# Ledger of designs, part 87: peptides against a protein of PDB entry 5HOI

Target 1, 351 residues: chain A of PDB entry 5HOI
Amino acid sequence: FRYMPFSPAGTPFGFTDRRYLTMNEVGYVSTVKNSEQYSITVSFFDVGRFREYHFEDLFGYDLCFLNEKGTLFGQSKTGQIQYRPHDSIHSNWTKIIPLQAGERITSVAATPVRVIVGTSLGYFRSFNQFGVPFAVEKTSPIVALTAQNYRVFSVHYSQFHGLSYSLSELGTSSKRYYKRECPLPMSLPNINSDMKKDANLDYYNFNPMGIKSLFFSSYGDPCIFGSDNTLLLLSKWRSPEESKWLPILDSNMEIWKMSGGKETTDIHVWPLALAYDTLNCILVKGKHIWPEFPLPLPSEMEIRMPVFVKSKLLEENKAILNKKNEIGADTEAEEGEEDKEIQIPVSMAAE

## One batch from the design tools (peptide; made by RFdiffusion4, then SolubleMPNN)

Design b1_p13_8_s1 (from b1_p13_8, 7 letters changed)
Fold by OpenDDE base, seed 4:
Structure b1_p13_8_s1 (fold): chain B 351 residues (1-351), chain A 13 residues (1-13)
Amino acid sequence: as target 1 above (351 residues)
Amino acid sequence: MKASELIKKLLAE
């Protein structure tokens, strides 16, 4: 097995000189190979909020993470990372992550407050947004990372145990685990079934884990989209005993339904983000399961799971909070309430 | 754009 650099919704070069390093709800990062150099473009879906920018990459960045404040780049082999704020007020910074012989950076993540680097040897390195290091932890080999605010969702791989995941919070002084190397019930790519198409072999060589993307939902729930085209959401992660992976969308089944029951083999879902009860995705038509150039416009796919209860409860709670604020009740909103998992009434869990 | 609308379009192409 070879650890490959992973970035959320990253695409292979295939037979082209260009690929997406990453894409999410904020935008997409592309790289074009020009001889021994690369030209990187950071593009945004909200062109009114952000300005597209490009730069020459002399290092061959193969890792990327895009957030609302900046883009983190990494070179898996050299250990170089670069953070580029979208705002010109903040300076770019570059660092070299010390790598052992044969070690690779396998994934990077960045939030407005944290930078995370994961390696093939399981080194988990945390930094602030300015590249000041907090800690180095040894974990099982990291194959994928995503982060939102202070939270990190990490996917680990062991030859003996398969896929596992961790969910952690990176405070200023300590790392808290909500989940630590728990089994991840995601199917790995089936080499024998999936490799019948050359395009699937190219993708497998690029991403042997078949993790198309991972992200946090708008509610802060870890999400993962595997090679089976099923979106998994980690529910009840604050309650270790109640925590479960929910298959919230079978995208193949949804394509089948939307096609009127036609067997379509040329339409693919490429996941970007989960906003409330809607998967933001790219619908790809063609031989390749990944988007080519130009990038199609994002599409919204509704999720029909009991997550509707959470959205309604959040809207109701926001409406109640807004009404309380209008009534001039000085309820000191203790800073601790935003992190309370909304209790779904037991009556709604049975439908 | 809704995925259902786009899929209908993509299937007509």
Scores: peptide ipSAE 0.393, ipTM 0.923, DockQ to the pose 0.577
Fold by OpenDDE base, seed 5:
Structure b1_p13_8_s1 (fold): chain B 351 residues (1-351), chain A 13 residues (1-13)
Amino acid sequence: as target 1 above (351 residues)
Amino acid sequence: MKASELIKKLLAE
C-alpha cells in the first residue's frame, strides 16, 4: 500500500495536463502543468462574493483545502504548506513541515481559525490561521482530514485494523476527543470487481482509499463519501454510546430511480457538500467518475434522512428558535397568535 | 439545479 496525498473531491490528471486539487460548496481549485511549473487557479461558485485568482506554483502543490476565508496548499513530499487568504488584505504565509525519511503529508485542512496537517506516519500537526503551531500529536497513519471551525474529522488507516476515524475539537489550550480512532464502516475499493475498467484503475492509483470527499454537514456532522458512492453521516457523535454512521444516500440507487430504472454506467455523482437535506454535487457524464474541464454546474440531490434524524434536527431547530425567541422576548411585541399550521409535505405518505 | 432534472437531460443526450 502507498499513502497518496488526499484532498476533498480532488481529481487525477488522467491523460490531461490539468486536474482539480479540491472542490466543495465554496468553489474549486485547479492546477495546470506548464513545463516544470504549475499554474493554480482558485475559482468560486459565488462570483458575487469572491473574485477568482491565480498564481504560479513552483513547488507542485498536490494537497489543497478550500474554505470561505482562504486556501491551504501542501506539497506531500517536501512538507511545504502555503495559506492564501481570498482577501488581499491578509498576507499569505508559507511553512515547511518537518518530515521524516519516507514520511508524506497525506492530508491538509483549514478553517478560519485552524490549520491541520496529517501525515503517513500519523503525525497530527495543528496551527492557528496564521501558521503558529499549537501541538504535534502521534496518531495512527492519517489518510484524510476535514475541519469546520475548531472541529476536525480525521480518517486513519492501519494495515491490521483497516479504516478508523477520529472527531476532535482543537481548543486554545487542549484537544478534546469526541471519538478517537473508532472503526469506520466504509468499504474500501475492491480491486478485483471495480478495476475491470481502466478509468477505475487510474482513480485507484490516485486515491487508493476511494474517499471521494469528506466534509462537515451544515449541522456540523461528519460526512464521508466512499468508492461505493454511499454518503455516510455520523449521527449523535456528542453521545459516545449513541453515535452511529447513517447511510443517508446511495447515489447509485438515486441515479437508478431518477433514470426511471435504466442501468446507467456513464452518470456519476461527485460530492461537494451536504447542506441541510441536500447533497451538493457535480453530476458527471462520461467514462471517468470524476469531473473534467470545464466543471459542470453543481446539482442538488435530496437525501432521505432517517425519520429519527429529521425529528431530532426539528427538535434542535425548535430549541434554537426558542432560545432566539427567549433572547428577543424583552421587547413588548404584540400578541399576534398566527397559528402557522406546519404543512407536512405530502411526500412522506408513500411508506 | 435539481439532480433529477439534470439526470433526465443527461440521459436524453
Scores: peptide ipSAE 0.393, ipTM 0.922, DockQ to the pose 0.604
Fold by OpenDDE base, seed 2:
Structure b1_p13_8_s1 (fold): chain B 351 residues (1-351), chain A 13 residues (1-13)
Amino acid sequence: as target 1 above (351 residues)
Amino acid sequence: MKASELIKKLLAE
């Protein structure tokens, strides 16, 4: 196994001089090889809210994380990280992460309040948004990171234990674990079945874990999208004993349904984010499972949230509404959403 | 844009 730099929804170069370093609901970061340097462009889907910008990259950043306030870049081998706020009011900062011999930065994440660096030796490094360090923790080898606000979802790999995950909150004084190196029931890429197509081999060499993306939902639930094209959501993570991974979308089955039952082998889902009950994704047509250039417009794929997840979302929404009503905000309660028949995904209806 | 609408377009191309 080889630890590779991971970024959410990052694409390989393939046979091209360009790739996406990362993409999500905010936008997409591309890099183009220009001889010995790279040109990085940070693009946004909301062109009214954000202005596209570019810069020359002399370091060869191979790690990226985009949020609403800035972009974090990392170089897996040198340990260099750079944070670039989207707003010119805030200064860019650069830092070198000390790496041991053979250690690599495997993933980086950034929120408006935290920067996180994970390594192939399992060093978990936390910083504030200004690059001030909080702590260094030793964990199992980190293969992927995402973060939302103060929460971090980390994926770990051990040769002995396979994939595990952690869910933590990075307070000002301490790290709290909701989950700590628990088994992650995600299927790994099957080398023998999937590698019959050269395009799949290139992707596997780029991303041997097959994690297309990981993110937090709009509700703050950890999500992961693997090589099996299944979206997993971590439900009830606040209750350690009740926490479970939910297969909330089989994207291959949804493509099949949407095609009218046609076997399509050339349409692929590339995940960006989960907003409420909708997967924001890029639909890719072609031989490659990843988007090429230009980037297609994002699409919304409705997910059939499991009953108990939708009920919890309704309870959380009711609790938010009740709190708003206690604060005296006359928000007309649209009564009408209670009776929407919760369709259980077919994969869950077979139990 | 809904994925279902885009899939129909992509299948017609």
Scores: peptide ipSAE 0.394, ipTM 0.922, DockQ to the pose 0.659
Fold by OpenDDE base, seed 1:
Structure b1_p13_8_s1 (fold): chain B 351 residues (1-351), chain A 13 residues (1-13)
Amino acid sequence: as target 1 above (351 residues)
Amino acid sequence: MKASELIKKLLAE
């Protein structure tokens, strides 16, 4: 096993000189290899809100995280990180993360208020958006990070314990854990079964954990999308004893249904984000399970939330509606969407 | 765009 640099929805080079460093609901970051240099382009889905920009990368950034305010880059081997605000009003900053011999930055995350660096030795480094350090914590080896506002979802790997996760909040004075190195019930890629196709081997070498992406939902729930193409959502994480991972979407099953029951082996879901009850994703057609160039337009895949998650959403929506009504916005309550029976997948009805 | 519509299109190609 080797710790590889992870970025959310990042793609390998494959046989090309170009790849996506990361992509999400905001946009996509591409890098093109030009001899000894790289050209990085930061592109956005909302072209009215953001302006595409590019720069020459002399360092070979292999880590990236995109948010609404800027892009964080990292070089896994050298420990260099760079934050580039999308707005020209704010200055770029660069920092070198001190690495021990053989240590690698394995993941980086950035929010408008926090920068997080995780390493193969389990160093968790936190900064503000200006690169001012808060703390260094020693954890189990970090393999993936995502963050939203002050919250961080970290995935850890131990050779003895497999995958674990943490959910933490990076306040001004202290780090709070909601979950600390709890078991993550995600299947790892099976080397023997999945490697029968050369394309799967290339992807496995790029991402041995098979984590295609991880993100926070629009509701702030941690989500992870593994090699099994199942979207897992961490429900009730505020209640330590009630917290559970929910398989809210089997994307292979949804493709199968949408195809009219055809066995399709050439259509793949590439996850971007979870917005409400829809997975924002790229539908990929071809040999590779990842999107190539040009990037296809994002698609929305409806998720089947379990009844108790639907109930929570209905309560949250009612609370939002009630707050809007208190503010004097005459929003007509459309009563009509109560009765969509959540069909439990047959596989879950057999236990 | 809905994934269901795009999948139908992708399967027709």
Scores: peptide ipSAE 0.393, ipTM 0.922, DockQ to the pose 0.679

Design b1_p13_8_s2 (from b1_p13_8, 5 letters changed)
Fold by OpenDDE base, seed 1:
Structure b1_p13_8_s2 (fold): chain B 351 residues (1-351), chain A 13 residues (1-13)
Amino acid sequence: as target 1 above (351 residues)
Amino acid sequence: PKASDLIKELLAE
């Protein structure tokens, strides 16, 4: 096994000189190989809110994380990181992360308030948005990171224990764990079955964990999208004993249904984000499971949330409505409790 | 756009 640099929804170069370093609901970051350098472009889906920008990359950044305030870049081998605010109000900053011999930065994440660096030796490094260090913690080897506000979702890999995850909150004075290196019930890519297609081998060499993306939902629940094209959501993570992974979407099954039961082996979901009950994704047609250039428009795929996730959403929506009503906004509560019966697929009802 | 609409377009190509 080789630790590879991971970025959410990042794509390989394949046979091209260009790839996406990362993409999410905010936008997409592309890099183009020039002879001795790279040209990076940071593009946005909301062109009215953000201005596209580009710069020359002399370091060959292979790690990226995009948020609403800036872009974090990293170089996995050298340990260089750069944060670039989208606005011109805040300055760019660069830092070198000290790496041991053979250590690699495997993932980076950034929120408007935190920067996180994870390594192949399991060094978890936290910073503020200005690159001021808070702490260094030794964990199991980190393979993926995402963050929202003060929360960090980390994926770890051990040759002996497989995949695990942590969910932590990076306060001002301390790190709190909600989950600490708990088993992650995600299937790894099957080398023997999938490697029969050259395109799958290229992707496996780029991303041997098969994690297409990981993000926090709009409700702040950790989500992961693996090589099996199943979206997993961590429910009840605030209650240690009740926390569970929910398979909230089989994207292959949903594509098949939407096709009217046609062969859809060349149509792929590329995950961006989960907003409420909708997976924001790119539909990809072709040999590669990842989007090429130009980037297709993002599409919305409705998810059938499990009844338990719907009840939580109803409680959260009731709490939001109650707060709006306390603020004197006469929003007519349309009590349209359409109990849309979650048809559990017959295949899951037969065990 | 809805994925359901885009899938119909992608299957017509």
Scores: peptide ipSAE 0.354, ipTM 0.913, DockQ to the pose 0.672
Fold by OpenDDE base, seed 4:
Structure b1_p13_8_s2 (fold): chain B 351 residues (1-351), chain A 13 residues (1-13)
Amino acid sequence: as target 1 above (351 residues)
Amino acid sequence: PKASDLIKELLAE
């Protein structure tokens, strides 16, 4: 088995000189190979909020994580990372992560407050947004990371146990686990079935875990989208005994329904984010299961969240809107995340 | 855009 660098919704080069390093709801990061150099472009979907920027990459960054405040880059083999704020107020910083012989950075994540580096040996390294280190923890080998605020969703791989996940919060003084290396019920790519198509082999060589993306929902729930094109959401993660993965979307089934039951073997969902009850995604038509260039506009695929969730979400959104209207502009109140777990009712999985 | 609308366009191509 070979650990490959993973970035959320990253694409392979294929037969081209260009690929997406990462993409999400904020935007997309592309890299173009030019001889021994790379040109990186950070593009945004909200062109009014953010300015596209580019730079020459002499290091060959193969890891990327985009957030609303900046972009984290990493080089899996050298251990170099770079954080580039979108705003010019904050300086770019670079750091070399010390790697052991044969160790690779497998994933990186960044929030406005944390930078996380995961390795093929299971070193979990945490930093603040300025690259000041907090801790180094030894875990099972990390294959994917995502983060939102202080919360980190990590995917681990063991040859003996398959996929596991952790959900943790990176406070100032300590790491809290909500979940620690729990089984992840995601199907791995089926080499024998998927390798019949050259395009699937290229993708498998790029991403052997078949994790197209992982993200936090707008509600802070861990989401993962595997090679089976099923969106899994971790429900009730604050309640250890009640915690479960919900298959909230079979994207192949949804494409089939939307086509009117036609064969849609050339239409693929490429996941970006889950916002409320909508999967933000790129619809890809063609031989490749990933988007090519130019990037198509993101599409919204409605997820049938259980009706009880939609009502609570509407109430919480109203409460947030009302609080924003009562609190005048000036107090950066530390929003103590009222740890109100959105309880998704069990019943709709059987129809 | 909605995926449902775009899928109809993609199937017409």
Scores: peptide ipSAE 0.356, ipTM 0.915, DockQ to the pose 0.598
Fold by OpenDDE base, seed 5:
Structure b1_p13_8_s2 (fold): chain B 351 residues (1-351), chain A 13 residues (1-13)
Amino acid sequence: as target 1 above (351 residues)
Amino acid sequence: PKASDLIKELLAE
């Protein structure tokens, strides 16, 4: 097995000189091969909020993470990372992560407050947004990372135990675990059945775990989208005993339904983000399961959240909006009340 | 755009 660099919704080069390093709800990062160099472009979906920018990459960045404040780049072999704020007021910074012989950076993540680096030997390295190190922790080998605010969702791989996940909070003084190397019930790519098409083999060689993307939902729930095209959401993660993975969308089944039951073997979902009850995604038509160039417009696919979750979320959002309207402009809303756990009723998991 | 509308367009091509 070879650890490959993973970035959320990153695409292979295939037979082209260009690929997406990453994409999400904020935008997409592309790289083009120019002889011995690369040209990187950071593009945004909200062109009113952000300006597209580009730069020459002499290092061959193969890892990327995009957020609302900046872009983190990494080189899996050399250990070089670069953070580029979108705002020109803030300075870029570069750092070399010390790697052992044969160690690779496998994933990077960045929030407005944290930078995280994961490696093939399971070194978890945390930094602030300025690249100041907090800690180095030894975990099982890291294959994927995402982060939102202070929270980190990490996916681990062991040859003996398969996939596991951790959910942690990177506070100022310490790391808290909500989940620590718990089993991840995600299907791995089936080489024998799925590799009948050359395009699937190319993607498997790029991403052996078949993790198309992982992100936090707009509600702060860890989400993962695997090779089976099922969106998994981690529910009740604050309650360690009640926490469960929910298959909230089978995207192949939803495409089939939306087609009226036609053959849809050439239509693919490429996940970007989960906003409320809607998967933001790219619909891809063709032989490749990933978007090519130019990038198609993002699409919204409604997830079948249990109707009771939608109603309770609507009530909680109305209650939060009403509280924000009753509390006049001057009170610093304590960060603590946004942490309300969405209880999905047991009855809807059996239908 | 809604995925349902785009899937109909993609199936018409």
Scores: peptide ipSAE 0.358, ipTM 0.915, DockQ to the pose 0.592
Fold by OpenDDE base, seed 3:
Structure b1_p13_8_s2 (fold): chain B 351 residues (1-351), chain A 13 residues (1-13)
Amino acid sequence: as target 1 above (351 residues)
Amino acid sequence: PKASDLIKELLAE
């Protein structure tokens, strides 16, 4: 096993000179190899809100995280990181993360308020948006990171214990754990069955954990999309004893249903984000399970969230709206009352 | 676009 650099929805080069470093609901970051250099382009889905930009990369950034305020880049071997705001108001900054012999940066994440670096030795490094360090913690080896606001979802790997996850909040004074290195019930890629196709072997060599992406939902729930093409959502994470992973979407099953029961073995879901009850994704047709160039338009796949998750999310949204109204922020609440009974998927109705 | 509509297009190619 080798720790590989992970970025959310990143794609391999394959036999090409180009790949996506990362993609999500905000946009996509591509890199093109040009001799000893790389050209990086940061593209956005909302072209009215953001302007595409590019730059020459002399370092060979192999880690990336895109948010609404900027892009974090990292080089897994050298420990170099760069944050590039999308606006011209804030300056770019570069920093070298000290790495031990054989240590790699395995994942990076950035929010408008935090930068997080995870390593193959389990060093969890936190910074503010300006690269000022807060803390260094040693955890189990980090294989993936995502972050939203002050919250961090980390995936860890141990050869002895398999996959685990943590959910933490990076306040100003301290890190709070909601979940700390708890078992992650995600299947690892099956080397023997799926790797008979060269394309699957190339992807496995790029991403041996098979984590296509991880993100926070619009409601702030950790989501992970594995090699089994199942979207897992961490429900009730505020209650340690009630917290559970919900298989909220089997994307292969949903593609099969949407096809009218046709063979769909060449159609793949590439996850971007979860907004409410809709998975934002790229539908990929072909031999590769990842999107090629040009990037297809994002698609919306409706998910049947369990009713008890939807109700709690509606209550939390009402509570957030009420708190915003108490703070005197004039946000016009459009009262869209559509109480449509979402039928629980048959796979969830069997418990 | 809805995934359901795009899947029909992708299956027609």
Scores: peptide ipSAE 0.357, ipTM 0.914, DockQ to the pose 0.651

